# Peptides against a protein of PDB entry 3OGK: the designs that were tried, part 172

Target 1, 307 residues: chain A of PDB entry 3OGK
Amino acid sequence: ATPDRLSRRFPNLRSLKLKGKPRAAMFNLIPENWGGYVTPWVTEISNNLRQLKSVHFRRMIVSDLDLDRLAKARADDLETLKLDKCSGFTTDGLLSIVTHCRKIKTLLMEESSFSEKDGKWLHELAQHNTSLEVLNFYMTEFAKISPKDLETIARNCRSLVSVKVGDFEILELVGFFKAAANLEEFCGGSLNEDIGMPEKYMNLVFPRKLCRLGLSYMGPNEMPILFPFAAQIRKLDLLYALLETEDHCTLIQKCPNLEVLETRNVIGDRGLEVLAQYCKQLKRLRIERGADEQGMEDEEGLVSQRG

## One batch from the design tools (peptide; made by RFdiffusion4, then SolubleMPNN)

Design b1_p24_7_s3 (from b1_p24_7, 11 letters changed)
Fold by OpenDDE base, seed 3:
Structure b1_p24_7_s3 (fold): chain B 307 residues (1-307), chain A 24 residues (1-24)
Amino acid sequence: as target 1 above (307 residues)
Amino acid sequence: MEVEFVEPTAAEKKVLKKLEERRK
């Protein structure tokens, strides 16, 4: 489909999703530069798609200029922007989006690659947005953003229900969790084991409605922080947890209402058996073959394909 | 129930490497 054909056929289009690079490109099977630029689409949006509220770019090349044009063209009418596994932009582009689209409800840049110039985009978002419902920069590398801005967002955006972040120290997010009273989903952060302070995270207070969770680097020592509300958990992302097979079994047994589980092969056949036994509401199971598991000699941690 | 076996993306692989480093 071409942008011009789309606008002619659907002048009142409210949601647009574009897919560029095939997944194979992510594995270097094809040149990384193979894929679509969003530029012609942004031009069409600016000129002819005046009712567009939701934009989802997946594996596209997106420049700061593209983001700036999109931001100015849609302004407060833009409710959703998803830069899903995109590349080519910097934090200046993000700044333009949050500056001009002050009523944005969903902002996603999960797994996108970008050049980080500063943390101004998150600060600007914190200062001016009260509409945000979903913020997702999961699996990104931000080093210049402030957890205080995240807290401010939580305080000001009462409809904030889902937040996925990078490697923030979880203790730096205490204020955020306290402010995010309606938060249902949280993924990311960084749990850092301290041998000298085994109870470092035991007093962590999570939002009361939290039911979808993925804490990065959560090990067996930190896992008990979930036990008080484990029965409330509906979705669990363990892709980046430091749990062994037995740890999986322990946690799964405490999550009888689990609907979605994402994990690695470390769950093993044993973990799957436990899952089947205790999680009768399970709807989706995703198992990834982690790079870390290729070196694990533990035969018990492998999910057999013969199942 | 939907079961999916998928290979990690490049970004996911990077995170997994970080996990491996922390386990050591």
Scores: peptide ipSAE 0.035, ipTM 0.685, DockQ to the pose 0.754
Fold by OpenDDE base, seed 5:
Structure b1_p24_7_s3 (fold): chain B 307 residues (1-307), chain A 24 residues (1-24)
Amino acid sequence: as target 1 above (307 residues)
Amino acid sequence: MEVEFVEPTAAEKKVLKKLEERRK
């Protein structure tokens, strides 16, 4: 459909989701110029969709100018912006969004490709936003943002319930976790093994309501940090964990209320058996196939037709 | 129960690389 047709049919549209590339396509394997540009849609939003509160662009090309136009057009009426696997923008575009959309509740850039100029966008968000409920820049690479700004966001946004981040050192997020009293979901971070300090993460305190979790690079040595609240875990993202088959078994059996599991083929048939035995509330299981199938893991680390 | 099998992401490949590095 064309933007003009949409606005004519739904002039009072409050939520818009656009997809510019095939669902099965991996973002990194598709040329950047392939797919839809958001520009025509942003123009239409600015001119004719004055009640739009939620915008979700998936696998689209988004420029800083597009973001700036969108930000200015919707301003504090914009509650949700999801740049899902998008490309073409820089952190200047993000800065424009957070500068003009002071009441944004959901901001997502998960798996988006962008040029990072500075960390000002997160700083601006931290200084002026008190409405944020969901912040998600999972599977992105920000090197210039500050964990202190994330802590400030947690302190100021009391409705913050879901935060997914890139490769922040988890110890730098201690203040964030302390401030994020209502946080239910956390994904990302970076657990870095230190042979000289095997217990460096053992004193990490998580928010009391945390029940959806995915810690990047979590290995068997770090996994015990979850045990005190494993029974309340409902969703686990183990896609980026460094757990072997037996480690999966160990963790899964401690999560009887698990509803969603995302992991790699390393879970193996053994892990699936344990999952079936201990996780009776399981609703969704996602298994990524990849290098694990190439023999990088032992035979137990392979999922067969049994599962 | 919904079961989904998907291809590895770029992020997964990075994780696997890191895993290999830790095993060395």
Scores: peptide ipSAE 0.037, ipTM 0.680, DockQ to the pose 0.592; fails the geometry check
Fold by OpenDDE base, seed 2:
Structure b1_p24_7_s3 (fold): chain B 307 residues (1-307), chain A 24 residues (1-24)
Amino acid sequence: as target 1 above (307 residues)
Amino acid sequence: MEVEFVEPTAAEKKVLKKLEERRK
């Protein structure tokens, strides 16, 4: 479909999702006219799609100019922006979005590749937004943003229910967790083992409504921090956890209300058996074939390839 | 039920079957 055809057919469109081709196409391996650039769509949005409040770009090339044009065209009418696995922009583009779209509810940059100039975009968001419900920059690398701004967002945005972040040290997010009273989902962060302080995370207090969780680099020593509320956990992202088969079994047994599990093949056949036994409400299971330590085929490190 | 596998194994199929049976 072309942008002009879409606007003519649906002039009152409220939500738009565009999917680009695989990322390999974005490295000048194919002609620019492959449809991977959002520019013509942003132009069409600016000119003809005046009711649009939700935009989702997946695997698209997005420039700062595109973001600036979109921000100014939609302003406070923009409620959702998802830059899903996108590339081509910098934090200046993000700054433009949060500056002009002060009532944005969902902001996602998950797995996007960008140039980081500064942390001003998050600061601006913290200073002026009170509407945010979902913030997601999972699997990104922001080095210049402040945990204090995240805390401010939590304090000011009372409808904030889902936050996914990059590699913040979890202890730096204590203030954020205290402020995020209505938070239901958290993914990311960084748990860092300290041999000299094995219990450094044991006093972490999570939001009371937290039920969807994925802590990066969580090992067996940190896993007990989940036990007080494991019964209320409905979704676990263990893709980046440092849990072995037995650890999976231990945790799964404590999560009888688990509905969604994402993990690696380290769960093993044993872990799957435990999952089937204890998690009767499971709705979705994702198992990635990661490069995990090889153990016993049936119980440790591997899901059997028989069948 | 949504299950995402790179390559389904016998164990994975068994889990899926058990879960489906419990929902009947």
Scores: peptide ipSAE 0.021, ipTM 0.477, DockQ to the pose 0.147
Fold by OpenDDE base, seed 4:
Structure b1_p24_7_s3 (fold): chain B 307 residues (1-307), chain A 24 residues (1-24)
Amino acid sequence: as target 1 above (307 residues)
Amino acid sequence: MEVEFVEPTAAEKKVLKKLEERRK
């Protein structure tokens, strides 16, 4: 469909999801603009889709100008923005979104590629938003944002239920976890093993309702942190965990209510057997080829299979 | 379901790095 045809057919559209073309080429041959530009769609949204409250761009080129236009056009009516595997924007675009859309409930930039200028967008979000339910910048590299702002968001957004982050040191998120009383899902962070301090993470306190979890770089030494509430875990993201086959077996045995597991081939046949034996409520299993199977070579790209 | 070629995510690169560090 074209933007103009969409608006004419559905002038009262509340939710829009645009999917760019699949990245079917080799990683070295994938053009950045493969998914197309959102500009014509944003123009149409601004002019003719005045009831739109949810926007999901997947694999699209999104500029700061596009974000600014969208933000100003929808303002506090925008409840959901998902920049899913998008590119072309900077943190200035994000700043515009959070500045103008102060009642946004879902903000996602998962796997998006962007230029990070500063951490102002998260600070602005922290200072002015009280509506946020889902914040997701999983698998991104934000180096200039503050964990304190994340804590502030948790304190101010009492409906915050899902937070997925990038490379925050987990210990810097202690205040966040304490404040996020209603948090059900957390993914990301960074667990950094310290041989000289094996108990570095053992005193982490997670939100009481936490049941969907993915701690990046979690190894067998950190895994016991989950044991006190493993029985309430319903979803595990182990894609970026540093668990071996036996570690998977150990953890899975402690998660009888597991419904969703995402992991790498390192789970092995043994892990799958244990999964089948102990996780009778399993609904979805995602297994990817990880770094462990591809060797330790610094590959320029990976082959992935998506449903 | 589709097969695609992708660049490693930042997280994947970090996993590789950490795995390398643990193997040393």
Scores: peptide ipSAE 0.033, ipTM 0.643, DockQ to the pose 0.230

Design b1_p24_7_s4 (from b1_p24_7, 12 letters changed)
Fold by OpenDDE base, seed 5:
Structure b1_p24_7_s4 (fold): chain B 307 residues (1-307), chain A 24 residues (1-24)
Amino acid sequence: as target 1 above (307 residues)
Amino acid sequence: MEVEFVEPTAAEKERLKKLVERRL
């Protein structure tokens, strides 16, 4: 499909999803003939797709100029922007988006690769947006953004229901969690064990509606912080948790309403058996393989290909 | 039930590497 064909056929298009190169393809190595650049699409959006509210780029090359053009063309009509595993932009492009699209409801840049110049984009978002419902920069590395801006966003955006972040220290997000009264989903953060402070996270208070979560680096010592609301949990992302097979079993037994589980091979056949026994509402199981097998898996931590 | 076994992306591999290093 070509951009010009799209606008001619669908001049009133409200939602557009473009997929670039397949999974595991290297960023910035997309040949021009692959259609991996968003530039021609952004041009078409700007000129001919004046009702477009939602844009989802997956595995595309996106420049700051592309983002700036998109931002100015759609302005407050843009409700959703997903830069899903994209590359080629900097935080200047993000700043342009949040500056011009002040009524954006969904902003996603999960697993995108970008150059970080400053934290101004998140600050600008915090200062001017009151519409945000979903913010997702999961599995990204921002070093210059402030958790205080995230708290401000939570305070100002009363419809905020899903937030996924990078490696913020969880204790720096206490204010955020208190402000995010309607939050249903949280992923990311960083739990850092301190032998001298075993109670470090004991008093962590989560939003009362939280039912989808994934805490990075959550170990067995931190896991009990979930127990008071474990029966409420519908989705767990344990991909970056520090849980062994037995820890998985312990947690799974406490989550009878679990619908989606994402984890690693460390769950093992034993964990799968426990999952089948206790989680009768399970709809989806995603297991990542290979990256930690050499150092973390014992014989019990292997998932066999059981049909 | 849908079961999916997936190879991690490069970014996920790097994160998993850091995870393993943290456990050691």
Scores: peptide ipSAE 0.215, ipTM 0.780, DockQ to the pose 0.633; fails the geometry check
Fold by OpenDDE base, seed 2:
Structure b1_p24_7_s4 (fold): chain B 307 residues (1-307), chain A 24 residues (1-24)
Amino acid sequence: as target 1 above (307 residues)
Amino acid sequence: MEVEFVEPTAAEKERLKKLVERRL
């Protein structure tokens, strides 16, 4: 469909999701008119889709100018912006969004590629937003943003329920976790082993309602930090955890209310058996074949680690 | 139950899916 056809057919559209072609097909291979650029859509949104509250771009090329135009056109009417696996913008574009859309509830840029100029966008969000419910820059690389701004967001946004971040040191997020009283979901961060301080994470206090979790680089030494609330965990993202098969078994046994599990094939046949035995409420299982696969096949054709 | 496998071959996906569905 073309932008103009969409607006003519649905002038009162409130939610728009656009999906571009896979990234590999977009790099120097798509003409501007192939639908990979959001520009014509942003123009149409600005001019003709005046009731639009939610925008989701997936695998699209998005410029700072596009974001600026969108921000100014929708302003406080924009409640949701998802830049899902997008590219072409800088943090200046993000700054424009948070500056003009002060009532935004969902801001996502998961797996997006961008040029980081500064951390001003997160600071501006922290200073002026009280409406945020979902913040997601999972699997991104922000080096210039402050964990203190994240803490401020948690303090000011009482409806904040889901936060997914990049590689913040988890200990820098202690203040954030204390402030985020209603947080139900957290993914990302960075757990870093310290041989000289084996218990450095044992005193972490998580939000009381936390039930969807994915801690990056969590190993068997850090895993016990979940045990006090493992029974309330409903979703686990172990894709970036450093757990072996036995570690999976240990953790899964402690999560009887688990509904969603995302992990690598390191879980093995044994882990799947334990999962079936203890997690009777499981609704979704995602298994990724990771590079950590040792390549040993069991009798049922599952690849497990060799002891 | 929804089961998703990522990065294996189509044949591997089908095999693993059937296995998981049988056990869960």
Scores: peptide ipSAE 0.167, ipTM 0.653, DockQ to the pose 0.180
Fold by OpenDDE base, seed 1:
Structure b1_p24_7_s4 (fold): chain B 307 residues (1-307), chain A 24 residues (1-24)
Amino acid sequence: as target 1 above (307 residues)
Amino acid sequence: MEVEFVEPTAAEKERLKKLVERRL
């Protein structure tokens, strides 16, 4: 579809989702002829789609100018922005969004590639937003943002229910977890093993309503931190966990109410058997063929598609 | 129950590899 045809047909459009390249293609390699640039769409939004509240760009090229135009055009009417696997922007574009769209409820940049200039965008969000429900910069590489700003967001946004972050040290998020009283979903962070302090994470206190979880780099030594509330876990993201087949079995057995599991082939057929045995509420299983397959000489770490 | 087997792109695999290596 073309932008002009869309606005003519749906002048009162409230939600727009655009997909650039198919799943098989990298978002940063979108040719111009594939409609991978958001610019013509942002122009159309700015001019003709005055009721638009939700924008989702997937695998598209987005510039700071595009974000600035979108931000100014929709301002506080913009409730959702999802930059899903997008590229081409910097943190200046994000700053524009959070500066002008102060009532934004969902901000997603998951798996997007960008140039980081500073951490001002998160600080601005922390200082002025009270509406945020979903914040997701999972699988991104921010180095200049502050965990304190995340804590401030949690304190000020009482409807905050889902937060997915990059490689924050989990211990730096203690204040965030304490403040995020209504948080139901958390993904990301970084668990860093310390041989001299094997129990450094055992005293972590998670939000009481937490039921969807994915801790990055969680190994078998850190896994026990989930055991006190494993029975309430509904969704588990183990894609970036450092668990072997047996570890998967151990954890799965403790999650009888699991509805969604995302993991790698390392779960193996044995893990799938355990999953079937203990997780009767399972609705979705996503198994990604991980890079660890190259090292798995052990037959136990392979999932057969016959299941 | 929905079961999805996902084969990541080469770039996605490399990203995952780099992420795992950061801990090690």
Scores: peptide ipSAE 0.227, ipTM 0.787, DockQ to the pose 0.535; fails the geometry check
Fold by OpenDDE base, seed 4:
Structure b1_p24_7_s4 (fold): chain B 307 residues (1-307), chain A 24 residues (1-24)
Amino acid sequence: as target 1 above (307 residues)
Amino acid sequence: MEVEFVEPTAAEKERLKKLVERRL
């Protein structure tokens, strides 16, 4: 499909999702530029898709100029922007989005690659947005953003229900969790084990409505912090947890209402058995081969099976 | 129930590896 054909056919389009390249491109099977640039689409959005409120770019090349044009064209009418596994932009592009789209409800840049210039985009978002419902920069490498801005967002955005972040030290997010009273989903952060302070995370207070969770680097020593509310957990992302098979078994047994589990093969047959036994409401199971699997480091192929 | 078995991309493997290494 071409942008011009789309706008002519659907001039009142509210939501647009574009997939620029298949996953195979990551194995050099598809050229990087194959349908990958959002520029012609942004041009078309700016000119002819004046009712568009939701944009989802997946695996596309997005420049700062593209983001700036999109931001100015849609302004406060833009409710959703998802830069899903995109590349080519910097934090300046993000700054433009949050500066001009002050009523944005969903901002996602999960697994996107970008150049980080500063943390101004998150600060600007914190200072001016009160509409945010979903913030997702999961599996990204922001080093210049402030957890204080995240706290401010939580305080100001009363409808904030889902936040996925990069490698914030979890203890730096205490204020965020206290402020995020309606938060239902949290993923990311960083749990850093300290042998000298084994209980450093035991006093973490999570939002009362939290039911979808993925804590990065969560090991068996940190896992007990979930036990007080494990029965209300409906989704677990354990992909970046450091749990072994028996740890999985322990946690799964405490999550009888689990609906979605994402983990690595380390769950093992035992974990799957426990899952089947205790999690009768399970709807989705995703198992990824992890670096902790023997021989996985030598494999470059991608295989996905769905059942 | 939807079940998905995924072999990660090279980039994903590297990310997972780094995660494990950072914890150690």
Scores: peptide ipSAE 0.216, ipTM 0.779, DockQ to the pose 0.582; fails the geometry check

Design b1_p24_8_s1 (from b1_p24_8, 10 letters changed)
Fold by OpenDDE base, seed 4:
Structure b1_p24_8_s1 (fold): chain B 307 residues (1-307), chain A 24 residues (1-24)
Amino acid sequence: as target 1 above (307 residues)
Amino acid sequence: GFRVTEEPSLLDPSKKALVIERIE
């Protein structure tokens, strides 16, 4: 599995996915270099894979220079770039990508670690891209990007269907949601409880086509904002929600068309029972047990073999 | 039917998430 061998065998390759580290790799227990450097691959892409439109690097080391080379080599032919759990780059590398690849449709940095220098990359994307369909920097820490740029992207990219972000205050995304008319999936954001303003999120308006959703830090007080369109929800990511077992039951009962649920062990046997009773279209259930197992478990919030 | 598998946890890399998928 070398770059040159790949190029020789598949000179007209359109999509490339590279995995560096094993799937079960622990975050800090495996040396970063074990992920492998993308450099030799980028070199090969630049020289010999001229039909390549989609690049997916998973658990690899990616430098700004690598991104710059890739960007310049593929330019507007690059439609998809996924930096999935990668490391080694800064926002300068991202800036290079969005500057040179102005017709990119999918840009993903989910769970990647990077050095954030500024928010220019998102601004540049907002200023020039009209092709974006998927933007995903879920579970990342961008502090210098502007929600206004996200709004601009939504306004300009009419095919934008999936957006996953970090810890934006959800109220700062009101404009984004209004602009993102075709958005089907949203994950991330930050809901912040305010005792003095319990209904601060009640007037939040979501895109009409929204059916895949994961709001971070959503508690029982915020949960009702989903009720008006709960029947159209097909996928819920409750991993970072602040819902107890009974809250899960309440929400699940209102989502009869739910197909995919990602949650934690707090759902409990009771939640699973409710899920089975009300969600007949369920295709996938993922239950994180680590966090709850370590101290968040109660009798009702424990998923047993009974469920 | 359903298939039950485990995936690496996103919250604790040393733990596993339970995954249940419908098989059609």
Scores: peptide ipSAE 0.492, ipTM 0.941, DockQ to the pose 0.690
Fold by OpenDDE base, seed 1:
Structure b1_p24_8_s1 (fold): chain B 307 residues (1-307), chain A 24 residues (1-24)
Amino acid sequence: as target 1 above (307 residues)
Amino acid sequence: GFRVTEEPSLLDPSKKALVIERIE
């Protein structure tokens, strides 16, 4: 499909999802000769898709100019922007988005690569947005943003339900967690072992409604911080956790209401057995096949045991 | 029932992740 064909066919389009560099046998909206640039689409959005409120770019090249044009064209009508595994922009582009789209509800940059100039975009978002529901810069590297701005966002955006971040030290997010009263999902952060303070995370307080969680670098020493609300957990992202097979077993046994689990093959056959035994509500299991020493051999057995 | 599929790995693009989903 081409931008002009889309706008002619759907002039009142409200949501647009574009996939660049598609996987084999997947639907492709981008002509090969366009190289995955969003520019022609942004032009078309600006001119002919005036009802568009949701934009999702996946694996596309996005420039600051593209973001600026999109921001100005949609302004407060833009409710969702997802830059999913995109590249080519800087934080100046993000600043333009949050400056002009002050009613944005979903802002995602998960796994995108960018040049970080400053933390102004998050500060601007904190100062002016009260509509945010989903903020996701999971698996990104921001070094110049402030956890205080994240706290401000939580305080001002009462509908904030999902936040996924990069490598913030978890202790710097204490204020954020206290402010984010309606938060249901949190992923990211950074748990850092401290020989001199082995219990530094034990008193960490999470939002009461938190049920989808993925803490980066969580090891067996930090894992107990989840135990008080483990029965409440519906989704676990253990992709970046530092848990061995037996640690998985320990945690899974405490999560009887688990519906979604994302982990690595370190879970092993033992972990799968425990999962089948204790997590009867499991709907989705995703296992990365990394270079872990402990693999899985009885995957079919798990399926059969769960019925 | 369950559906077993593969998705692109987030850790290694040359590998696949196993996905098991309950069918409702």
Scores: peptide ipSAE 0.471, ipTM 0.937, DockQ to the pose 0.553
Fold by OpenDDE base, seed 2:
Structure b1_p24_8_s1 (fold): chain B 307 residues (1-307), chain A 24 residues (1-24)
Amino acid sequence: as target 1 above (307 residues)
Amino acid sequence: GFRVTEEPSLLDPSKKALVIERIE
């Protein structure tokens, strides 16, 4: 379909999702010949799709100019923007979005590749937005944003239920977790093991409603921080956890209400057996096989035909 | 019942992730 045909056929369209060609690898720059450009679509949105409130670009080329045009065209009517595995923009484009779309509810840049100029976009979002429900820059690299701004967002956005971030040190997010009273989902962060301080994270307090969780670099020494609320966990993302097969078994046994599990092949047949035994409400299981297939000699640490 | 599918791996583009979903 073409943009002009879409607007003629659906002039009152409220939600648009565009998909480009598949990305070859995570964090790799999407070649310009792989993903499509959003420019003609943004032009059409600006001119003819005036009821559009939700935009999802997946694996598309998005420029700062595109974002600026979209922001100004939709302004406070834009409720959802998902830049899913997109590339071609900088944080200036994000700044334009949050400056003009002050009632945005969902902002996603998951796995997008961009040039980071500063942290102003998150600061602006913190200063003016009170509507945010979902903030997701999972699997991105931000070095210039402030955890204090994230805390401010949590304080001001009382409907904030899902936050996925990059490599923030978890201890820097203590204030955020305290402020995010209604948070149900958190993914990302960074747990950094300290041999000299094994209980570094033991006093970490999570939001009371937290039930969907994925902590990056969580090892067996940090895993016990989940035990007090493990029974309420419904979704676990263990893709970037540093857990072995036995660690998986330990954690899974403590999560009887688990509905969704995302993990790696390291869960093994043993982990799958434990999962089947203890997690009767399981709805979805995703097992990454790429990283753990090489060099795995122990059958217990592999998902085989038995599982 | 359960549906078993494969998705592209996020860790190795040459590999596939196994996805098992309960059918309601």
Scores: peptide ipSAE 0.484, ipTM 0.940, DockQ to the pose 0.632
Fold by OpenDDE base, seed 3:
Structure b1_p24_8_s1 (fold): chain B 307 residues (1-307), chain A 24 residues (1-24)
Amino acid sequence: as target 1 above (307 residues)
Amino acid sequence: GFRVTEEPSLLDPSKKALVIERIE
């Protein structure tokens, strides 16, 4: 489809999702006329799609100029922006979005590749937004943003229900968790084992409504922090957890209301058996198989066709 | 019942993730 055809066919379009080619094929592997760039679409949005409130770019090339144009064109009418596995922009583009779209509810940059110039975009978001419901920069590399701004966002955005972040030290997010009273989903962070302080994370206070989570680098020593509310957990993302098969079994047994599980092959046949036995409300199971082939030392950590 | 499918891996593009979903 072409941008102009879209606007002619759907002049009152409210939601747009565009999918590009895999990231490996971006830039030097994509001809200029392929359509992997969002530029012509942003132009069409600006000119003719005046009711558009939700934009989702997946594996697209997005420049700061594109983001700036989109931001100014839609302004407070833009409720959702998802830069899903996109590339080509910097934090200046993000700054433009949050500066001009003050009522944005969903902002996603998950797995996007960008140049980080500063943390101003998150600060600006914290200072002026009160509408945010979903913030997701999972699997990104922000080093210049402040956890204090995240706390401010939680305090000011009372409808904030889902937050996925990069590798923040979890203890730096204590203030965020205290402020995020309505948070239901959290993914990311960084748990760092300290042999000299085994209970380093034991006093973490999570939001009372938290039921979907994925703590990065969570090992068996940190896993007990979930036990007090394991019964209310409905979704677990264990993709980046440091749990072995036995650890999976331990945790799964404590989550009888689990509906969605995302994990790696390390769960093994034994883990699947435990899952079937204790998680009767399970709706979706996703098992990554690639990463564990190099790291798996135990045969029990493999999912076979038996399970 | 359950539906078993495969999705592209997030960790290894040469591999697939196994997806099992309950059929409602």
Scores: peptide ipSAE 0.495, ipTM 0.943, DockQ to the pose 0.588

